# Ledger of designs, part 199: peptides against a protein of PDB entry 4KTY

Target 1, 266 residues: chain A of PDB entry 4KTY
Amino acid sequence: YVLNDIGVIFYGEVNDIKTRSWSYGQFEDGILDTCLYVMDRAQMDLSGRGNPIKVSRVGSAMVNAKDDEGVLVGSWDNIYAYGVPPSAWTGSVDILLEYRSSENPVRYGQCWVFAGVFNTFLRCLGIPARIVTNYFSAHDNDANLQMDIFLEEDGNVNSKLTKDSVWNYHCWNEAWMTRPDLPVGFGGWQAVDSTPQENSDGMYRCGPASVQAIKHGHVCFQFDAPFVFAEVNSDLIYITAKKDGTHVVENVDATHIGKLIVTKQI

## One batch from the design tools (peptide; made by RFdiffusion4, then SolubleMPNN)

Design b2_p27_3_s3 (from b2_p27_3, 19 letters changed)
Fold by OpenDDE base, seed 5:
Structure b2_p27_3_s3 (fold): chain B 266 residues (1-266), chain A 27 residues (1-27)
Amino acid sequence: as target 1 above (266 residues)
Amino acid sequence: SSLPDEHFLSDDFFVELKKELEKKKAL
């Protein structure tokens, strides 16, 4: 997981799984220096840099540009006039070297780009890491562990009322580490996500969240376990907003969020 | 139908998802 410099990222649909190659390039010239520079920009002390919990959490914040002028600017509006379209990137090296040279956020990324760069960062610093793709990935906006989808009487989505969203797929990272801050048995793979989705205690960051904890429904464990749990296990609540202002729950589906989670086993 | 590589949050996605869910429930 640390030595492999070329990877595969899964995307597409659950019924039509697609793959793309990604060059991590963690051994390329200047990449380690750039990862150290990222930690310098985050003002990490030397003692913190030896702790994979702190490093992965800081990395999840710094790989995105929000809050701290981190590595990548996200864009989802199909307007990429001031940078590189997310789909044009083939690896982490050019992005990281551009960031180091310009000392400004690089444009643009989406989830697989964030995950690719973050994977390089983790591996470069000796943290075993892999990319995970979740099909039908929920984005819980109000931390209620469910997806409230408001519909008009005609069946169309009421975008004004609907604050939650579902991605067709979403990519994040899992990092291998011990968790002495958690009960025994919740070390190992930890979910971390650098795609800016929600604010976590003042910054757009996510994790590390114990995969074992999430798997067993322990959402009380730090960090951001409720959010990651919701990504993979939210119920879809379809609510019809009637013209008279009443809301009627028409459908509840507990089976479609997190329908398939895929990672490359190396 | 292939979903785009790029992520777009659209009302159409939820409508399609609902239709798929309803179809699966009917089967």
Scores: peptide ipSAE 0.062, ipTM 0.655, DockQ to the pose 0.392
Fold by OpenDDE base, seed 4:
Structure b2_p27_3_s3 (fold): chain B 266 residues (1-266), chain A 27 residues (1-27)
Amino acid sequence: as target 1 above (266 residues)
Amino acid sequence: SSLPDEHFLSDDFFVELKKELEKKKAL
């Protein structure tokens, strides 16, 4: 989880799982220096740099450009004219070196790019890390641990009634660490995500959230456990918006979100 | 998304999900 400089990222659809190679390059020249530079840009104190909890949380914020001029600018609008299309990246090295050289956010990333760069960052700093792909990944925007899908009477989605969304797949990271800030048993793998999805206490960041806690339904533990829980275990609530303004729950699917979670065994 | 490797969100996605649910109920 630390020594492998090339990895596999799962993507595609649950019924058509695909893989892509990703070069992490955590041992290449300039990469460690860039990771240190990232922490410098985050104004991270020296005492915190040895704490994987703080490092992973800062990393989740800094790998995305939001809030802090971090590493990668996300784009999902198919307009990549001012940078590199997300799909064109093959590894973390060029991204990180460009960031270090330009001292400006690099364009552009999507989830696997964020996850790839973040994986490099974590591994470079000695934190065991892996990329996780969740198929049918929920994006709970209202923190209700469910995905509200509003439909018109004709069955069309009314996207104005909810900000909740579902990705066909989403990639994030798991980082291995102890969690002395949590009850015993909730160390180990921690979900961390650098894809800018939701604001977490003032910044676009996510985690570390205890995977064990989430698996056991403990969403009260820091950080961002409710959000991560929702990504993997939200119920889909199909609500018909009636002409009279009433809402009727017509279907509930408790099995669709998080249908498959895949990580490379290393 | 126009690229097959990009993750995407669309209204059509939810409509298809609904259709799948209806199919499951019918089985």
Scores: peptide ipSAE 0.087, ipTM 0.693, DockQ to the pose 0.486
Fold by OpenDDE base, seed 3:
Structure b2_p27_3_s3 (fold): chain B 266 residues (1-266), chain A 27 residues (1-27)
Amino acid sequence: as target 1 above (266 residues)
Amino acid sequence: SSLPDEHFLSDDFFVELKKELEKKKAL
């Protein structure tokens, strides 16, 4: 989880799982220096740089460009005229070196790109890390731990009313660390996510959230456990917006979100 | 539309729901 410089990222659909190679390149020239530079840009206190909790949280913020001129600009509009399409990246090295050289956010990333770069960052700093892919991943926008999906009478999504989203897949990271700030048993793998999705205490960041805590339904522990829980365990609430303005709950699906979570075994 | 490897809203469950709704309307 630290020494492998080439990985596999899972993507696609739950019924058609695909893999792509990703070069982490944590041992390549300039990469460690760039990771240190990222922490410098974050103005991270030297005393905190030895704490994987702080480092992973800062990393989750800094790998995305939001708030702090971090590494990657996300784009999902299929218009990538001012940079590199997310699908064109094959590894972290070019991205990190460009960031270090230009001192400006690199365009563009999506979840697997964010996860790839973040994985490099964590591994460079000696934090065991892996990428996980969640199929049918929920994006809870209102922190209610459910997905409210509004449909037209014809079954199409009403995008104006629907604020929550369900992605076909989403990639994030798990980082291994002790959690002395949590009760005993909630150390180990921690979910961290650098894809800019939701604001966490003033910044687009996510985690570290205890995987063990989430698995046992403990969403009260820092950081961002409710959001991560929702990604993997939200109920889908299908609401039909009728022409007369009434809303009717058509279906509730408690099994669809988080249907499959996969990671490379090392 | 998004590329197959890019993020997009999953349609699978909507397709099934639509089928169910159509059945209900037909009844």
Scores: peptide ipSAE 0.084, ipTM 0.669, DockQ to the pose 0.349
Fold by OpenDDE base, seed 1:
Structure b2_p27_3_s3 (fold): chain B 266 residues (1-266), chain A 27 residues (1-27)
Amino acid sequence: as target 1 above (266 residues)
Amino acid sequence: SSLPDEHFLSDDFFVELKKELEKKKAL
């Protein structure tokens, strides 16, 4: 997990699973220096740099450009005229070296690009890390652990009322570390996510959240466990918005979100 | 989406999902 410099990222849809090669390049010239530079830009104290909890949390914030002019600018509008389309990237090296050279956020990324760069960052700093792909990945916007999908009477989604969202797939990272700040048994793999989705205590960041805790339904532990839990376990609540302003729950699906979670085992 | 590797959210996605769920309930 630290020594592998080429990986596979799963993407696509649950019924059409695809794989993409990604070069992490954690041993390439200038990459470690760039990772240190990222921590410098974050104004991370030297003492914290030895703590994988702090490092992974800072990394989740700094790999995205939001808040702090971090590494990557996200874009999902299919207009990439002022940078590189997310699909054109093949690895982390060019992105990180451009960031180091320009000292400005690199355009553009989507989830697998964020996850790829974040994986390089973690591995460079000696933190075992892997990329995880979740199909039917929920984005809980109101922290209620469910997806509230508002429908018009004709069955179409009311986008004005619907604030929660579901991605066809989403990629994030798992980082291996001890969690002395949590009860015994909740160390090991920790979910961390650098794709800017929700604000976590003032910054667009996510994790580390204990995978073991989430797997057993424990969402009370730091960091961002409710959000990560919702990504993989949210119930879909279909609510019909009537013309008279009333709301009626039409359907509940407790099995669709997180239908498939895939990660490379080597 | 025009990009096959892009992750996306669309109203159409939820509409189709709802239809599938309704079909399942009818069975």
Scores: peptide ipSAE 0.107, ipTM 0.692, DockQ to the pose 0.525

Design b2_p27_3_s4 (from b2_p27_3, 14 letters changed)
Fold by OpenDDE base, seed 2:
Structure b2_p27_3_s4 (fold): chain B 266 residues (1-266), chain A 27 residues (1-27)
Amino acid sequence: as target 1 above (266 residues)
Amino acid sequence: SPLPDEHKLPDSFFKELLEELKKKKEL
């Protein structure tokens, strides 16, 4: 989880699982220095740099360019004229070195690019880390732990009212650490995500959220446990908006979100 | 235009899923 500099990332769809290779390159020249530079840009105190909780949270913020001129600019519009298409990247090294030299965010990334770079960052700093792929990954926009799908009376989706969304797949990271800030038993793997999705206490970041806490429904534990829980466990709630302004729950589907979560064992 | 590698599921996906769910409940 620390020493392997080449990995495999799962993507695609649950019924058509695909894999791509990714070179983490945590031992390549200049990469560790770049990771330190990232923490410098975050203005992270030296005392905090030894704390994996703080480091992983800062990393989740800084690997994306939002808020803080971090490493990667995300793009999902299939127009990448002002940078490198996300699919063209094969590893973290070129991205991190470009960031260090230019001191400007690198274009462009999607979830696996964010996860790949973040994995390098964590491993460089001695934090065991792996990439996790969640198929049918929900994006809960209003923190109600549901995927609310609003329907017109004719059965079509009301896109205006429907604010939540679902990724075909989404990649994030799990980082291994103790959690002295949580009750006993909630250390170990922590979900962290550098793909900019939701604002977390003032900036686009996510985690560390205890995987054990999430598995046991303890969404009150810091950080961002409700969001991560929703990504893997949201029910699809089909709501019909009536002409009189009332909302009626028409159907509930608890079987699709987080249908498959895949990570490499080693 | 073609969808990106990672993308949000379209409205049509949920409509179809709901229709399947309704059919399943009716049977």
Scores: peptide ipSAE 0.539, ipTM 0.877, DockQ to the pose 0.503
Fold by OpenDDE base, seed 3:
Structure b2_p27_3_s4 (fold): chain B 266 residues (1-266), chain A 27 residues (1-27)
Amino acid sequence: as target 1 above (266 residues)
Amino acid sequence: SPLPDEHKLPDSFFKELLEELKKKKEL
């Protein structure tokens, strides 16, 4: 989880799992320097840089360009005219070195790119880390731990009312650390996500959220446990918007979100 | 194989899923 400089990222569909090789390159020249530079850009104090909780949280913010001119600009519009298409990246090294050289966010990333770069960042700093792929990953944007799908009476989705979304797959990271700030038993793997999805206390960041806590339904622990919980456990709530303006829950599906979570060992 | 750029499930997916769910309830 620290020494391996080449990894595999899972993607595709739950019934058609695919893999992509990713070069982390945490030992290549300039990469450690770039990781330190990222922390400098984040204005991290020296004392905080030794704390994996702080480092991973800052990393989750800084690997994306939002708020702080971090490493990667996300794009999902299939128009990548001003940079590199997310699918063209094969590893973290070129991205990080470009960021260090240009001192400007690198275009473009999507979840696996964010996760790849973030994995390099964590491993480079001695934090055991791995990439996790969640199939049918919910994006809860109103913190209600549900995927609310609003429908017209004709059964079509009301896109105006439907704010939540579901990714066919989403990639994030797990980082290994102790959590002295949490009750005993909630250390170990912590979910962290650098893909800019939701604002967390003023910044687009996510985690560290205790995987053990989430698995046991404890969403009250810092950081961003409700969001991560929702990604893997949300029910699909089908709500019909009636012509009279009322909303009626027509159906609930608890079987799809978080259907499969995959990670590579070592 | 290149990774797909579009990750969000389309509206049609949920419509179809709902239809399937309704069918299951009818059975």
Scores: peptide ipSAE 0.409, ipTM 0.813, DockQ to the pose 0.728
Fold by OpenDDE base, seed 4:
Structure b2_p27_3_s4 (fold): chain B 266 residues (1-266), chain A 27 residues (1-27)
Amino acid sequence: as target 1 above (266 residues)
Amino acid sequence: SPLPDEHKLPDSFFKELLEELKKKKEL
């Protein structure tokens, strides 16, 4: 995982899985220096830089530009006039070197770009990392571990009644580390995500969340386990919003969210 | 090839799923 400088990222649809190559370039000139620069910009103390828990959490914050003038500006509105369209990137090197030289956030990224750059960052620092693609990835905005789908009384869906959403696909990272801060058995792969989705204790960051903990429903473990759990395991809850303000659960679908999670087998 | 944009699923998607779900329950 650490030694591979070229990877494959999965995207598309569950019934039409697609792949693209991504050049991580963790061994290219200036990339390690840039990763150190990222940690400097994060004002990360030297003692923390050897701790993969802290490094991955800082990385999840700093790979996105929010809060801290991190590496990448996300854009999902199909307006990319002031930078590079997310789909035009082929690897992490140009992004990281641009960030280092300009000292300004690079435009633009979407999930696979964030994940690609974050993967480079982790690998540069000796943290085994891989990209994970989740199809039908839920974004639980209200931390209720559900994907709420509100219906009007006429049965029509009204997405304005919730901030919950589902991505057609979403990419994040898993990083390998011990978790001495968690009970025994919850080390190993940790979900971390640099795509700015939700605020976590004051910053747009996510993880590290123990994959084993998530698999066993232990959402109480730091960091951001409820959010990651919801991404892969939320039930679709169809709720009729009555005019009187009452909510009635009409249907539940537990089969769609996280229907397929794919990572490169190495 | 360029990747399609990551996007949030539209309301219509869930409407269709709900209809399918209702049909399934009727069977």
Scores: peptide ipSAE 0.514, ipTM 0.869, DockQ to the pose 0.828
Fold by OpenDDE base, seed 5:
Structure b2_p27_3_s4 (fold): chain B 266 residues (1-266), chain A 27 residues (1-27)
Amino acid sequence: as target 1 above (266 residues)
Amino acid sequence: SPLPDEHKLPDSFFKELLEELKKKKEL
């Protein structure tokens, strides 16, 4: 998990799983220095740099450009005129070296690019890390652990009322560490995500969230466990918005969100 | 080959899914 410089990222559809190679390049010249530079830009104190909890949380914030002029600018609108299309990247090295040289955010990334760069960052700093792909990944926008789909009376989706969304697939990272800040048994793999999705205590970051805690429904544990839980375990709640302003739950589907979670075992 | 873009599922997806769900409940 630390020594492998080439990885595999899963994408596509749940019934048509595809893989792509990604070069992490954590041993390439200038990459470790760039990771240290990222922590310098975050103004991370030296004592914190030895704590994987703090490092992974800072990395989650800094790999995206939001809030802090971090590494990558995300784009999902198919307009990439001022940079490199997300699909054109083949590894982390060019992105990190460009960031170090220009001292400006690099354009552009989507989830697998964020996850690839973040994986390099974690591995460079001695934190075992892997990329995870979640098919039908929910984005809970109102923190109720549900995917609320509002319907018109005719059965069409009301896009104005529907604030939650679902990605066809989403990639994030798992980092291996002890969690002395949590009860015994909730160390090990921790979910961390650098793709800017939701604000967490003032900035776009996510995790570390204990995979074991999420698996057992302990969403009260720091950090961002409710959000990660919702990504993999939200029910689809179909709510009919009546003309009189009332909302009625019409159907519930607990079978689609997080239907498949895939990671390469190195 | 390049990866397909990550995207949010369209409204039509959920409409179709709901129709399937309703059919299953009726069976």
Scores: peptide ipSAE 0.540, ipTM 0.880, DockQ to the pose 0.827

Design b2_p27_4_s1 (from b2_p27_4, 12 letters changed)
Fold by OpenDDE base, seed 2:
Structure b2_p27_4_s1 (fold): chain B 266 residues (1-266), chain A 27 residues (1-27)
Amino acid sequence: as target 1 above (266 residues)
Amino acid sequence: DQFALKLVREEDGSYEWVNPFTGEKVT
């Protein structure tokens, strides 16, 4: 989880699982220095750099360009005119070195690129880390632990009202650490995510969220446990918006989100 | 590529998730 410099990332669909190789390159020249530079850009105190909780949270913010001119600019519109298409990247090294050299965000990334770079960052700093892929990954944008799908009276989806979304797949990271800030038993693997999805207390970041807490429904534990829980366990709520302004729940699907969660055992 | 699924209503009134770029069903 720390020493492997080449990995496999799962993507595709549940019934057509695909894998791609990713070179983390945590031992390559300039990569550790770049990781330190990232923390410098975040203005992270030296005292906090030894705390994996703080480091992973800062990393989740800084690997994306939002808020703080971090490492990667995300793009999901299939138009990559001013950079490198996400699929063209094969590892973290070129991205990190470009960031260090240019001191500007690198274009472009999607979830596996964010996760790949973040994995390098964590491993460089001695934090055991792995990439996790969730198929049919929910994006709850209002923190109600549901995927709200609004329908017109005729049954068609109201795209204007429907703000929540579902990724075909989503990749994030799990980092191994103790959690002295949580009750006993909630250390170990922590979900952290650098793909910019939701604002967490002022910045686009996510985690660390205790995997054990999520697994057992303890969404009250910091950080961002409700969001991570929703990614893997949201119910789809089909809601008809009536002309009179009332909402009627037409259907509930509790089986669609988080159909498969995959991580490579190293 | 990663993409947000699009929910569409079928002619028979059922719902399906599709790739927003290609229109292909994702199951």
Scores: peptide ipSAE 0.662, ipTM 0.957, DockQ to the pose 0.880
Fold by OpenDDE base, seed 5:
Structure b2_p27_4_s1 (fold): chain B 266 residues (1-266), chain A 27 residues (1-27)
Amino acid sequence: as target 1 above (266 residues)
Amino acid sequence: DQFALKLVREEDGSYEWVNPFTGEKVT
C-alpha cells in the first residue's frame, strides 16, 4: 500500500464495472518535495506533520483548489477548454509537478483524479493508502443522512427543490492509521476524500472517518462520519411537495445508494 | 466520466436514473 507506484481504479457502472491504470509515482523525482510544498502552503506546523490524522485531513483540503489554492480544480460540466480533461490524466506525477512549478491549481480533475493524487500524497508521506470506489454514491448537502427527492404533485421531480444528488460512482481514499482520539477498535482504515463536495468546519475537506465506526453506525465520531455514512448508506426519500406547503413522504428506497464498494487488494 | 445522476419519471410512473448529458439509462 506504500511501495506500489502503479494502481488500478474502478469506475463505470454497477453492471459495467471498468478499470483504469493510474501511476502514483510517489518515488519519482520532485514528488516528495511537492508534497512538502503542499503542506507548506497549508501552513502546517512541523509538529503536525508526523501525525497521520492531521496530515490526511490537511491533504483532503489541499488536494482540491477550493479555499486554499490547492492542487486540483474540479470540473463536471463536460467543458474543459482551459485545461486538461480529467480523462486525459494517467497519473499523479505530471499534476503534482505542474502544481509545484506553476504554484497555481491544475485543471481539471474529477473524483478518480483527486483520489489518485491524494493517494500519491499519502503514500509519499509514508501513510498506507488505497482508493475506494462507491457506485451510486450519495451527496447529502444538508447533513440529514438522507437523499431527499422532491416531487411535484404530478409525480415529476422538482429539480429546484431537490438539492441532494447521487454520483454514478465516486472515488475516495482509505488511509491506515491509529486513532488515539477515538475509542479502542476504531483505528485501521480511515476514509478521507479530497474531492470538493461539502464544507467541513470551514473548508472543503473530508475525514479521516473510521471505516469501522461507519460500518457500525457510529456517526458521531470525528471527522465527517455522517457525510461518509450517507455516501454509502443513505435512503432515497421521495417527498411530494403539496401546493399548500405540506410535505408527504411517498416512498423510501433503501437499496440504491452504495450498491457496490470496490477497492483493489494488494 | 463521473456525473450526477438525473432522476426522470417514465410514462408508466416509474423512475429511472439517467446520464444528464446523454439521457442514457444508468442501472
Scores: peptide ipSAE 0.628, ipTM 0.950, DockQ to the pose 0.875
Fold by OpenDDE base, seed 3:
Structure b2_p27_4_s1 (fold): chain B 266 residues (1-266), chain A 27 residues (1-27)
Amino acid sequence: as target 1 above (266 residues)
Amino acid sequence: DQFALKLVREEDGSYEWVNPFTGEKVT
């Protein structure tokens, strides 16, 4: 619920689901001010600040540092020499206050940190929001709605050609809003993601994408529905790269991606 | 931590997802 300032974020593995507590702190001193500051840094016009579609999209961009000196710098290489390891964070408050004070991106975050901070941002601005965890979450980088795994002729994975990836788990947010820009029935929960994964019309951002639309296979609706769809529903396509340059599909696995999606009830 | 899974081929020709840092299988 919007009034809850402490939440639980799911992570780990499908067969070993883990939870971590996260303090959103949307009512703590300075947090609302910081959220407004974030929108100021984004140079968001006043007219748009009352529109949850625009706000959530801007938030998606600004919670990550890419493009716009936003809140968090991501790191996934297990090297956190110039900041705080992602696992050390326990809530949004310290991150947001540091950002406000330093006016520089805070290091470091991973998906649950991004989602936690973004959840605070949304809730501060009166947008109902929750965190969703997807296990075996695909990262489609070429917008073909597939997880392409390229194999050598001997069956080994060709890491050079394989550009798509799969997260052990990935966290993003769902925000509740009407979607007057979409056909009737596609309001409600909207997927939004501040973890920098793919460029969306010039910025690392994602959403809002209608959850209902995605569930029904409608990926033509703004914003970034194909990417979100791919995260939860990509087929693994095993492709052998032949020496002659041709590609042969060896196998298709439709069961691994999006194996489990978990969210706490609001 | 969140990490990109590494796909490895087993001796029997099957594929497994592993933690790229530890090599532990992820299921």
Scores: peptide ipSAE 0.687, ipTM 0.961, DockQ to the pose 0.877
Fold by OpenDDE base, seed 1:
Structure b2_p27_4_s1 (fold): chain B 266 residues (1-266), chain A 27 residues (1-27)
Amino acid sequence: as target 1 above (266 residues)
Amino acid sequence: DQFALKLVREEDGSYEWVNPFTGEKVT
């Protein structure tokens, strides 16, 4: 997990699973220096740099450009006119070196690019890390652990009221660490996500969230466990919004979100 | 590319998730 410098990332749709190679390049010249530079830009104190909890949390914030002029600018508009299309990247090295050289955010990334760069960052700093792909990945934006789908009275989807969304797929990272800040048993793999999705205590970041805690429905533990839980296990709630302003739950689907979660085991 | 799935209502009243660009069902 630390020594492998080339990986495979799963993407596509649940019914059309695809793989791409990604060069992490954690041992390439200038990459470790760039990772240290990222922590410098974050103004991370020296005492925290040896703590994988703090490092992974800072990394989740700094790999995206939001809030702090971090590494990557996300774009999903299919234009990408002022940079490199996300699909054109083949690894982390060019992105990180460009960031170090220009000292400006690099354009553009989507989830697998964020995850790839974040994986390099973690591995460079000695944190075992892997990329996880979740198909039918929910984006709960109101922190209620459910995917609210609002319907018109005629049954059509009300796109204006429906704020939550579902990605065809989403990639994030799992980092291996002890969690002395959590009860015994919740160490090991921790979900961390650098794709800017939701604000977490003032910044677009996510994790570390205990995978073991999430698997057992414990979402009360730091950091961002409810959001990660919702990504993989949200129920789809079909709600009819009546003209009088009342809401009626028409159906609940507990089977679609997180239909398939894939990660490379080496 | 990564994108948000689109939920559409079929003529029979059922719901399907589709690729918003191609219209193909994602199941």
Scores: peptide ipSAE 0.675, ipTM 0.958, DockQ to the pose 0.837

